# Peptides against a protein of PDB entry 2YKT, part 218

Target 1, 231 residues: chain A of PDB entry 2YKT
Amino acid sequence: SRSEEMHRLTENVYKTIMEQFNPSLRNFIAMGKNYEKALAGVTYAAKGYFDALVKMGELASESQGSKELGDVLFQMAEVHRQIQNQLEEMLKSFHNELLTQLEQKVELDSRYLSAALKKYQTEQRSKGDALDKCQAELKKLRKKSQGSKNPQKYSDKELQYIDAISNKQGELENYVSDGYKTALTEERRRFCFLVEKQCAVAKNSAAYHSKGKELLAQKLPLWQQACADPS

## One batch from the design tools (peptide; made by RFdiffusion4, then SolubleMPNN)

Design b2_p28_3_s1 (from b2_p28_3, 15 letters changed)
Fold by OpenDDE base, seed 1:
Structure b2_p28_3_s1 (fold): chain B 231 residues (1-231), chain A 28 residues (1-28)
Amino acid sequence: as target 1 above (231 residues)
Amino acid sequence: MEEEKIEKIKKELEESLEKVKKREELAA
């Protein structure tokens, strides 16, 4: 029936969230944590590299003929430090605004969705059973009427059952329809949440990249000139 | 009737999605 099909669709939405979306989201969070860890590792490794660069700058500054290159090397290290600070801010946001929040949501969601689905199923079944019962009673009544010497005696009851069936059918259809809408809304809400959080990450990432670009664009010509025109 | 209802729901969801998108664009 139409209601049965919509019921199936509704259940499938919940199942998709529970069995596909949520596990995938957990994996996404795990991969995010891994990515964060890797970036932290990059930060650590970069520190060593640029500390070594500073050392080279110190040597240049102490030289007789390369002092100006020392300043260049120091500037390079400083620009890196500033870029790194921006990265750290981005990572902080990445952790706090995305990973933590997603983790909190997904943890609570499993229980919520299970309960929501169960509630829906229970009510749907209840309405379905009530409808089936009325249909069965009507069928019994009709059989009884056909075997009776006075069929007119049952006519009013027959009409009552027909009306009841119609009403229950409509109620079931409406309930299932609303259930489907609710399920789709739940699904959409979850995707929207993810999208919104990713938008925040994207903005932070853009800020990181723009800062780096700005700093490097400002300084790079100076550094190139210093190399080209040694004093 | 069921298909019509489903399509209506889809449309509503799409409209909602567009609103979210617009909001984010305006906030950017």
Scores: peptide ipSAE 0.008, ipTM 0.381, DockQ to the pose 0.058
Fold by OpenDDE base, seed 4:
Structure b2_p28_3_s1 (fold): chain B 231 residues (1-231), chain A 28 residues (1-28)
Amino acid sequence: as target 1 above (231 residues)
Amino acid sequence: MEEEKIEKIKKELEESLEKVKKREELAA
């Protein structure tokens, strides 16, 4: 029946969220944590490299013939520090605004969806069983009426069952239809949340990239000319 | 019973999100 088909579709939406979306989201979070860890590793390695560059700048500053190049090397290290600070801010946002929030939600969502599905299934079954019962009672009544000496005795009751069946059928169809819409809304809400959180990350990432580009574009011409002028 | 469970979970989710927001505000 139409109601049965829509019921199956509704259940499939919930199952898809629980069995496909949520596991995929957990994997996404795990991959995000790996990415964060790798970037933290880059940060650590970069610090060592530019600390060594600072040391070279110190040596230049102590020299008689290369003193001005010391300032250049210090500027290079300082620009890196500023870019790194921006990266750290981006990483904090990535962790706090995306990973933490998704992790908290996905952990609780399994229980929520299970309860929601069970509620829907219970109510759907209840309405279906009530309909089936009325249909069965009508069938019994008709059989009894056919064997009766006074069939008219059952006419009012037959009409009552017919009306009840019609009403219960309509209620079941409406309930399943609303259930399907609700399930689709739940699915959409989860995708929208992911998109919104990813947009926030993208905004912070853009700030990191723009700041880095700005700083390097400003200083690079100066650094490129540093060796052209003798001491 | 199922409705109560759903509402409880919704409340927990909301509380969790509020905690995250507060932490972000403190970190800013």
Scores: peptide ipSAE 0.019, ipTM 0.445, DockQ to the pose 0.072; fails the geometry check
Fold by OpenDDE base, seed 5:
Structure b2_p28_3_s1 (fold): chain B 231 residues (1-231), chain A 28 residues (1-28)
Amino acid sequence: as target 1 above (231 residues)
Amino acid sequence: MEEEKIEKIKKELEESLEKVKKREELAA
């Protein structure tokens, strides 16, 4: 029946969220943590590299013939320090705005969805059982009427059951339809949340890349000319 | 009973998310 099909579709949506989406989301979070850790490693390694560059700048500043190159090396190190600071800020946002929030949602979502599905199933079954009962009663009444000397005696009652069945059928169909819409909304909400959080990450990442590009583009011509200039 | 359970979980989820947002604001 239409109601049975819609019921199956509804259950499948909940099942897909619980068995496919949520596990995949947990994996996504795990991969995000790995990515964060790797980027933190990059920042640490970069610090060592540019600290060593500063040391080279100090040596240049102590020389008679390369003093001005010391300032250039310091500027190079400082610009890269600023870029790394921006990366660290991006990582903080990545952690707080994406990973933590996704973890909080996925932690409670399984219980929520289980309860929601159970509620839906219970009510759907209740309405279905009530309909089945009414149909069974009508069938019994018709059997009695066929065996009766006065079938007309049962006509009014038969009409009442027919009306009741029609109403219960409509109610069941509406309930299941609404249930399906609700389930689809729940699914969409989860995807939308992921998209929105990923957009925030993308925005922060864009800011990081833009700042780095700007700083390097501004200074690179100066640095490239430094060796050509007399001391 | 199930409705009450759902509402409780929703509340807990919302509170958890609010705490996350607050921490983000403090860290900024």
Scores: peptide ipSAE 0.014, ipTM 0.453, DockQ to the pose 0.070; fails the geometry check
Fold by OpenDDE base, seed 2:
Structure b2_p28_3_s1 (fold): chain B 231 residues (1-231), chain A 28 residues (1-28)
Amino acid sequence: as target 1 above (231 residues)
Amino acid sequence: MEEEKIEKIKKELEESLEKVKKREELAA
């Protein structure tokens, strides 16, 4: 029946969230943590590299013929420091606004969805059983009427059962329909939450990239001409 | 259209990863 099909669809939405979406989200969080760790490692390694660059700048500053190049090397290291500071701020946001919040939510969600599905199933079954009971009673009544010498005696009661069945069928269909809409809304809400959190991360990442681009665009022309200028 | 973009990104990422793996294998 239409109601049975829609019921199956509703259950499948909940099952898809619990068995596919949530595990995939856990994996996404794990991959995010790995990415965060790698970027932290890059930041640490970069510090060593640019500290070594500063040392080269010191040597240039102490030389007889390359003193001005020392300042260039120091500026390169300083711009890098500023870019790395922005990266660290982005990473803090990535951790606190995305990973932590997703992790907290996914842990709570398993219990919530299980309860929601169980509630839906219980109520759906209750309505279905009530409908089946009315249908069974109507069938029994019709059998009694067919065996009776006065079938008209049961006509009013038959009409009452027909009306009751019609009403219960309508209620079941409406309940299952609303259940399906609710399930789809739950699914959409989870995707929307992920998108919103990613938007926040993207905004912070854009700030990092913009600052880096600005700093490098300002200084790079000066650095490129440094070797052409006599000491 | 968006699906095509995603597929392109996936392909590019895969190619990049393969290049890194190849380099690591040669360095080992």
Scores: peptide ipSAE 0.000, ipTM 0.284, DockQ to the pose 0.018

Design b2_p28_3_s2 (from b2_p28_3, 14 letters changed)
Fold by OpenDDE base, seed 4:
Structure b2_p28_3_s2 (fold): chain B 231 residues (1-231), chain A 28 residues (1-28)
Amino acid sequence: as target 1 above (231 residues)
Amino acid sequence: SMEEKIEKTLEELEKSLEKVEKAEELAK
């Protein structure tokens, strides 16, 4: 029946979220944590490299013939520090505004979805059973009427069951239809949340890249000519 | 917080489920 088909579709949406979406989201979070860890590793390694560059700048500043190059090397290290600060801000946002929030949601969602599905199933079954009962009672009544010397005695009751069946059928169909829409909305909400969080990450990432590009573009011409003429 | 909203909604769902279950028991 139409109601049975829609019921199956509704259950499948909930099952897809619980068995496909949520596990995939957990994996996404895990991969995000790995990515964060790798970037932290890059940050640490970069610090060592540019600290060593500062040391070279100090030596240049102490020299008799290369003093001005010391300032250039210090500027290079300072630009790196500023770029690194932007990266750290991006990483903090990535951790706090995306990974942590997704992790909290996915853990709560298992219980939530189980309860929502159970509620739907219980109510759907209740309405279905009530319909089946009315249909069974009508069938019994008709059999009794066929064996009776006075079939007209049962006519009013038969009409009542027919009306009840019609109403219960309509209610079941509407409930299942609304249930399907609700399930699809639940699925869409989860994807929308992911998209919105990724947009926030993208904005923060753009700020990091923009600042780095700006700083390097500003200073690079100066650094490139530093060795041409001693000052 | 979003967590609080989820928890609140979960509680509401659980209460609603209990009502349905009670109604089913009364109908038996």
Scores: peptide ipSAE 0.016, ipTM 0.418, DockQ to the pose 0.031
Fold by OpenDDE base, seed 2:
Structure b2_p28_3_s2 (fold): chain B 231 residues (1-231), chain A 28 residues (1-28)
Amino acid sequence: as target 1 above (231 residues)
Amino acid sequence: SMEEKIEKTLEELEKSLEKVEKAEELAK
């Protein structure tokens, strides 16, 4: 029946969220944490590299013929520091605005969805059982009427059951339809939240890349001329 | 907070479910 099909669709939405979406989201969070850790590792390694570059700059500054190149090497290290600061800000946002918030939500969501599905199933079953009961009573009444010498005696009651069945059928269909819409809304809300949080990450990432590009573009011409134009 | 909202909604769902279950028991 239409109501049975819609009921199956509704249950499938909840099951898809609980059994596919939420586990996949947990994996996404785990991969995000791994990515964060790797970026922190890059940060640490980069610091060591550019600290060593500063040391080379110090040696140049102590030389008689390469003093100006010391300043260039210091500037290269400083630009890196500024880019790194921007990366750290991006990572803070990545952690606090994406990973932490998703982790909190997904942890609570399993219980919520289980309760929501159970509520829907219980109410759907209750309405279905009430409908089935009326249908069964009508069938019994019709059987009794067919066996009676006075079928007209049961006509009013038969009409009452027919009306009750029609009303209960409509109520069940409406309930299941609303349930399906609710389930789809719950699913969409979760995807939208993920998209919104990922958009925030994308904005912060864009800022990081833009800052790096700007700083390097500004200084690179100066650095490229440093060896050709000794001071 | 969003967490508080989720917990509140969960509690409401649980209470609602209990009412439905009680109604089913009375209808038996």
Scores: peptide ipSAE 0.019, ipTM 0.400, DockQ to the pose 0.030; fails the geometry check
Fold by OpenDDE base, seed 5:
Order: structure tokens, then sequence, then C-alpha cells
Structure b2_p28_3_s2 (fold): chain B 231 residues (1-231), chain A 28 residues (1-28)
């Protein structure tokens, strides 16, 4: 029946969230943590590299013929430091605004969805059982009427059961329909939340890249000319 | 917070479920 089909669809939405979306989201969070760790590793490794560059700059500054190149090397290291500061800011946001929030939400969601599905199932069953009972009573009444010497005695009661069945059928259909809409809304909300959090990360990432581009674009012409035009 | 909202909603769902279950038992 239409009601039965919609009921199955509703249950499938909840099951999809619980059995596919949430596990996938947990994996996404785990991969995010791995990515964060790797980027932290890059930051550490880069610090070592540019600290060594500073050392080369110190040596240049002590020379008689390459003193000005020392300043260039220091500037290169300083620009890197500023870029790394932007990266660290992005990573903090990535951790606090995405990973932590998703982790907290997905942890609570398992209990929530289980309860929501159970509530829906219980109410759906209750309405279904009430309908079945009414249908069974009508069937019994019709059998009794058929065997009676006075079938007209049961006519009014039969009409009442028919009306009750119609009403209960409509209520069940509406409930299941609303349940399906609710389930789809729950699913969409979770995807929307993910998209919104990723947008925030993207904005922070864009800021990091823009700052790096700006700093390098400003200094690179100076650095490129340093060897050709000794001061 | 989002977590607090989820927890509150969960509590409401649980209470609602209890009411439904009770009603079902009375109907049997």
Amino acid sequence: as target 1 above (231 residues)
Amino acid sequence: SMEEKIEKTLEELEKSLEKVEKAEELAK
C-alpha cells in the first residue's frame, strides 16, 4: 500500500543516516585529524628549514662583499614566519570550528536518531494496529449481520465502523507522510551543517592563501634584483 | 550550544516516546 511504502522509505532515511552518513562523517573527522597533524608537521619542518636560512643570512651579514644579501635572506625567513602564522590560525579554526564541532554533534546524533526512529515506529505501529482492529471489528459485524434474522439492526454500527476506518486510514497516511518529510529534513540538515562548516574552513583557507600571495608578491621583485644590483 | 540543543531535543523525544508507549499499552 501507499502507506506501507512510505513507511519503508521513512525508515530507510533514518537507517541511511545512522548506518551510512554518521559512520562516513566519523571517518571524515578522522581524516581531518590526520590532515591537521600532517599540516602541523609541515609547519615544524618548515621552521627548521627557514631557521637554517636565517643562519645563512647571518653569515652573509658578516661578509664584506655580501652584506646586503644577508638582509634579503632575513626578509625571506620573516615572510615565511608571517605565512606560517596565518597557517596556524587556519589550523586552529579547522580544529575548533570544524573537527571539534562535528565530533561533538555526531556523538550525540546516534542517540537522537535512535530515539526519533523508535518514536516514529511506535506511533506508526499504534495507528496501524488501531486501524487493523477497526477493520477486524467491521468484518466480525458483517458476519454477524449476515447470520442474523434482522440485519438492519447492525446497519448503523456498520456505517460507524466504515467511517472510523476511513478516518484512521487518513490519519495513518498523513502521519507516515509527515514522518517521511521529517526524516528527509533531518538528513538535509546534517548535510547543510557539513557544507556550512566547510564554507567556514574555505574562507579561512582563502585568507591564508591571500596573505601569502600578498607578502610574496610584495617582496619577490626586491629579492630577484638583489644579486643584479648590489647595494 | 548546538550540543545543548541536541540534548534538550533528545530529552523531549524520550518523553514523547514514553507517552506514546503508555498510550499503546492502554489500547491493548
Scores: peptide ipSAE 0.016, ipTM 0.416, DockQ to the pose 0.031
Fold by OpenDDE base, seed 1:
Structure b2_p28_3_s2 (fold): chain B 231 residues (1-231), chain A 28 residues (1-28)
Amino acid sequence: as target 1 above (231 residues)
Amino acid sequence: SMEEKIEKTLEELEKSLEKVEKAEELAK
């Protein structure tokens, strides 16, 4: 029946979220943590490299003929520090606004979805059983009426069961339909949440890249001509 | 927060489910 098919679809939506979406989201979070760790490693390695560059700048400043190049090397290291600060801000946002929030949500979601599905199943079954009971009673009544000398005495009761069946059928169909819409909404909400959190990460990432581009565009021409303009 | 909202909704669902289950038992 239509109601049975829609019921199956509703259960499948909940099962898909619990058995496919949530495990995939946990994996996504794990991969995000790995990515964060790798970027932190890059940050640490870069610090060592540019600290060594500062040391080269110090030597240039101590030289007799290359003093101005010392300032250039210091500027290069300083620009790197500023870019790195933007990266650290992005990583902080990535951790706090995406990973932590998704992790907390996915842990609570398993219990929530289990309870929601169970509630839906219980209520759906209750309505279905009530409908089946009315249908069975109508069938019994019709058998009694057919064997009776006065079938008219059962006419009012027959009408009552017919009305009850119609009402319960409508209630079941509406409940299952609403259940399906609710399940789809729950699924969509989870994807929307992920998209929104990823948008925040993208915004912070854009800020990091923009700042780096601006700083380097400003200074690179100066650095490129430094050897040609001895002072 | 989203977590608080989820937790509150979970509690409501659990209470509602218990009521439905009790009603079914009484109807048997």
Scores: peptide ipSAE 0.016, ipTM 0.411, DockQ to the pose 0.030

Design b2_p28_3_s3 (from b2_p28_3, 15 letters changed)
Fold by OpenDDE base, seed 3:
Structure b2_p28_3_s3 (fold): chain B 231 residues (1-231), chain A 28 residues (1-28)
Amino acid sequence: as target 1 above (231 residues)
Amino acid sequence: SLEEQIKKQQEELEESLKKVEEREKLAA
């Protein structure tokens, strides 16, 4: 029936969230934590590289003929330090605005969805059982009427059961339809939450990339000219 | 040394990656 199909669809939505979405989200969070650690490792390794560049700048500054190149090397190291600082800010946002919030949501979600599905199933079954009971009583009444010498005695009661069945069928269909809409809304809400948190991370990532681009674009022409006319 | 610190961080990262891979296998 239409109601049975809609019921199956509703249960499948909840099942998909619990068995596919939530485990995948947990994996996504885990991969995010690994990515965060790797980027922190990049920051640490970069510090060693640019500290070594600073040392080369110190040597140039101590020379008689390359003092101005010392300043260039210091500027190169400083620009990269500023880029790394922006990366660290992006990582803080990545942790606080995406990973932590998603982790909090996914931990609470299993119990919530299980309870929501159970509530839906209980009420759906209750309405279905009530409908089945009315249908069974109508069938019994019709059998009794067929065997009676006075079938007209049961006509009013038959009409009452027909009306009750129609009403209960409508209520069941509406309940299951609303249940399906609710389930789809729950699924959409979870994807929307993920998208919104990822948008926040994307904004912070854009700031990191923009700062790096601006700093390098500003200084690179000066650095490229540093060896053209030595003092 | 700085090299030893980098090596230690790399080892910690690798251990973390292994834990995630194990979780992925359980979730699949």
Scores: peptide ipSAE 0.000, ipTM 0.245, DockQ to the pose 0.018
Fold by OpenDDE base, seed 1:
Structure b2_p28_3_s3 (fold): chain B 231 residues (1-231), chain A 28 residues (1-28)
Amino acid sequence: as target 1 above (231 residues)
Amino acid sequence: SLEEQIKKQQEELEESLKKVEEREKLAA
């Protein structure tokens, strides 16, 4: 029936969230933590590299003919430091605004969704059982009427059951329909939450990249010219 | 239906993303 199909769809939405979305989100969070760790590793490795670059700058500054190149090398290292600071801020945001919040939400969600699904199932079954009972009673009444010498005695009761069945059918259909809308809303809310948190990350990432681009664009022409100029 | 609305919004988002990509290509 239409109601049964809609019921199945409703249950499938909840099951998809619980069995597919939430586990996938947990994996996403885990991968995010791994990514964060890797970026922290990059930060550490980069520090070593640019510290070594500073040493080269020191040597240039101590040279007789390359002193100005020492300043260039120091500037390169300084620009890196500034870019790295932006990366660190991005990582903090990534951790605090996305990973932590998603982790909190996904942990709470399992219990919530289970309860919501159970509530829906219980009420759906209750309405279904009530409908089935009325249908069964009508069937019994009809059988009794067919065997009676006075079938008209049962006509009013038959009409009452027909009306009750119609009403209960309508109530069940409406309940299941509303349940489906609710389930879809729950699903959408979760995706929207993810999107919103990812937007925050994207904004902070854009700031990181913008700062890097700005700093490098400002200094790169100067650095390129330094080697072209005679000492 | 809510499902149809979601689908429509998804389509709109996809179109928006395409426009962004096109702008990026033109700016490059």
Scores: peptide ipSAE 0.000, ipTM 0.294, DockQ to the pose 0.046; fails the geometry check
Fold by OpenDDE base, seed 2:
Structure b2_p28_3_s3 (fold): chain B 231 residues (1-231), chain A 28 residues (1-28)
Amino acid sequence: as target 1 above (231 residues)
Amino acid sequence: SLEEQIKKQQEELEESLKKVEEREKLAA
């Protein structure tokens, strides 16, 4: 029946969230933590590299013929430091605003969804059982009427059961339909939350990249000319 | 299952990270 099909679809939505979406989200969080760790490693390695560059700048500053190149090397290291600070801020946001919040939500969600599905199933079954009972009583009544010498005696009661069945069928169909809409809304809410959090990350990432591009664009022409102007 | 696939992906990633760390230690 249409009601049975919609019921199956509703249960499948909840099952998809519980068995597909939530495990995939846990994996996403794990991959995010690994990515964060790798970026932290890059940050540390970069510090060592640019500290070594500063040392080269110190040597240039101590030389007789390359003093001005010392300043260039220091500027290169300083610009990198500024870019790295922006990266660290982005990573902090990535951890606190995305990973932590997703982890908290996914942990709580399993219990919530299980309860929501169970509630839906219980109410759906209750309505279905009530409908089945009315249908069974109508069948019993019809059998009694067919065996009776006065079938008209049961006519009013038959009409009452037919009306009750129609009303209960409509109620069940509406309940299942609303259940399906609710389930789809729950699924959409979870995807929307992920998209919104990822948008925040994207904004922070854009700020990091913009700052880096700006700083390098301002200084790079100066650095490129430094070797052409022998002091 | 999806869970098995996720587990496999995590294991592969962990192995890859270990290889990178080992290379960094050898270069240092």
Scores: peptide ipSAE 0.000, ipTM 0.274, DockQ to the pose 0.020
Fold by OpenDDE base, seed 5:
Structure b2_p28_3_s3 (fold): chain B 231 residues (1-231), chain A 28 residues (1-28)
Amino acid sequence: as target 1 above (231 residues)
Amino acid sequence: SLEEQIKKQQEELEESLKKVEEREKLAA
């Protein structure tokens, strides 16, 4: 029946969220944590590299003929340090605004969805059983009427059951339809939340890239000229 | 040394990645 098909669709939406979306989201969070760790590793490695660059700048500053290049090397190291600091800030945001919040929600969501599905199933079954009961009673009444010498005696009761069946069928169909819409809304809400959180990450990432571009654009012309102008 | 520290961090990261991959295979 149409109601049975829609019921199956509704259950499938909940199952898809529970069995596909939530596990995939957990994996996404895990991959995010790995990515964060890798970027933290990059930050650490970068520190060593730029500390070594500073050492080269110190040597230049101690030289008689390359003193001005020492300042250039120090500036290069400092700009990269500032870029790396922006990366660290982005990573903190990435952790706090995306990963932590998603992790908290996904754990709570499994329980919520299970309860929501169970509630829907219970009510759907209750309405279905009530309908089936009325249909069964009508069938019994019709059999009794066919065997009777006075079938007119049962006509009013038959009409009452027909009306009850019609009403219960309509209620069941409406309930299942609303259930399906609700399930789809629950699914959409989860995707929307992910998109919104990812947008926040994207904004922070844009700020990181913008700052890096600005700093390098400001200093690079000066650095490029440093060797052409021997003091 | 700094090189040893970097190497250690890389190894830890690789181990973490392997664990995640194993979990993905089990979930599939």
Scores: peptide ipSAE 0.000, ipTM 0.253, DockQ to the pose 0.018; fails the geometry check

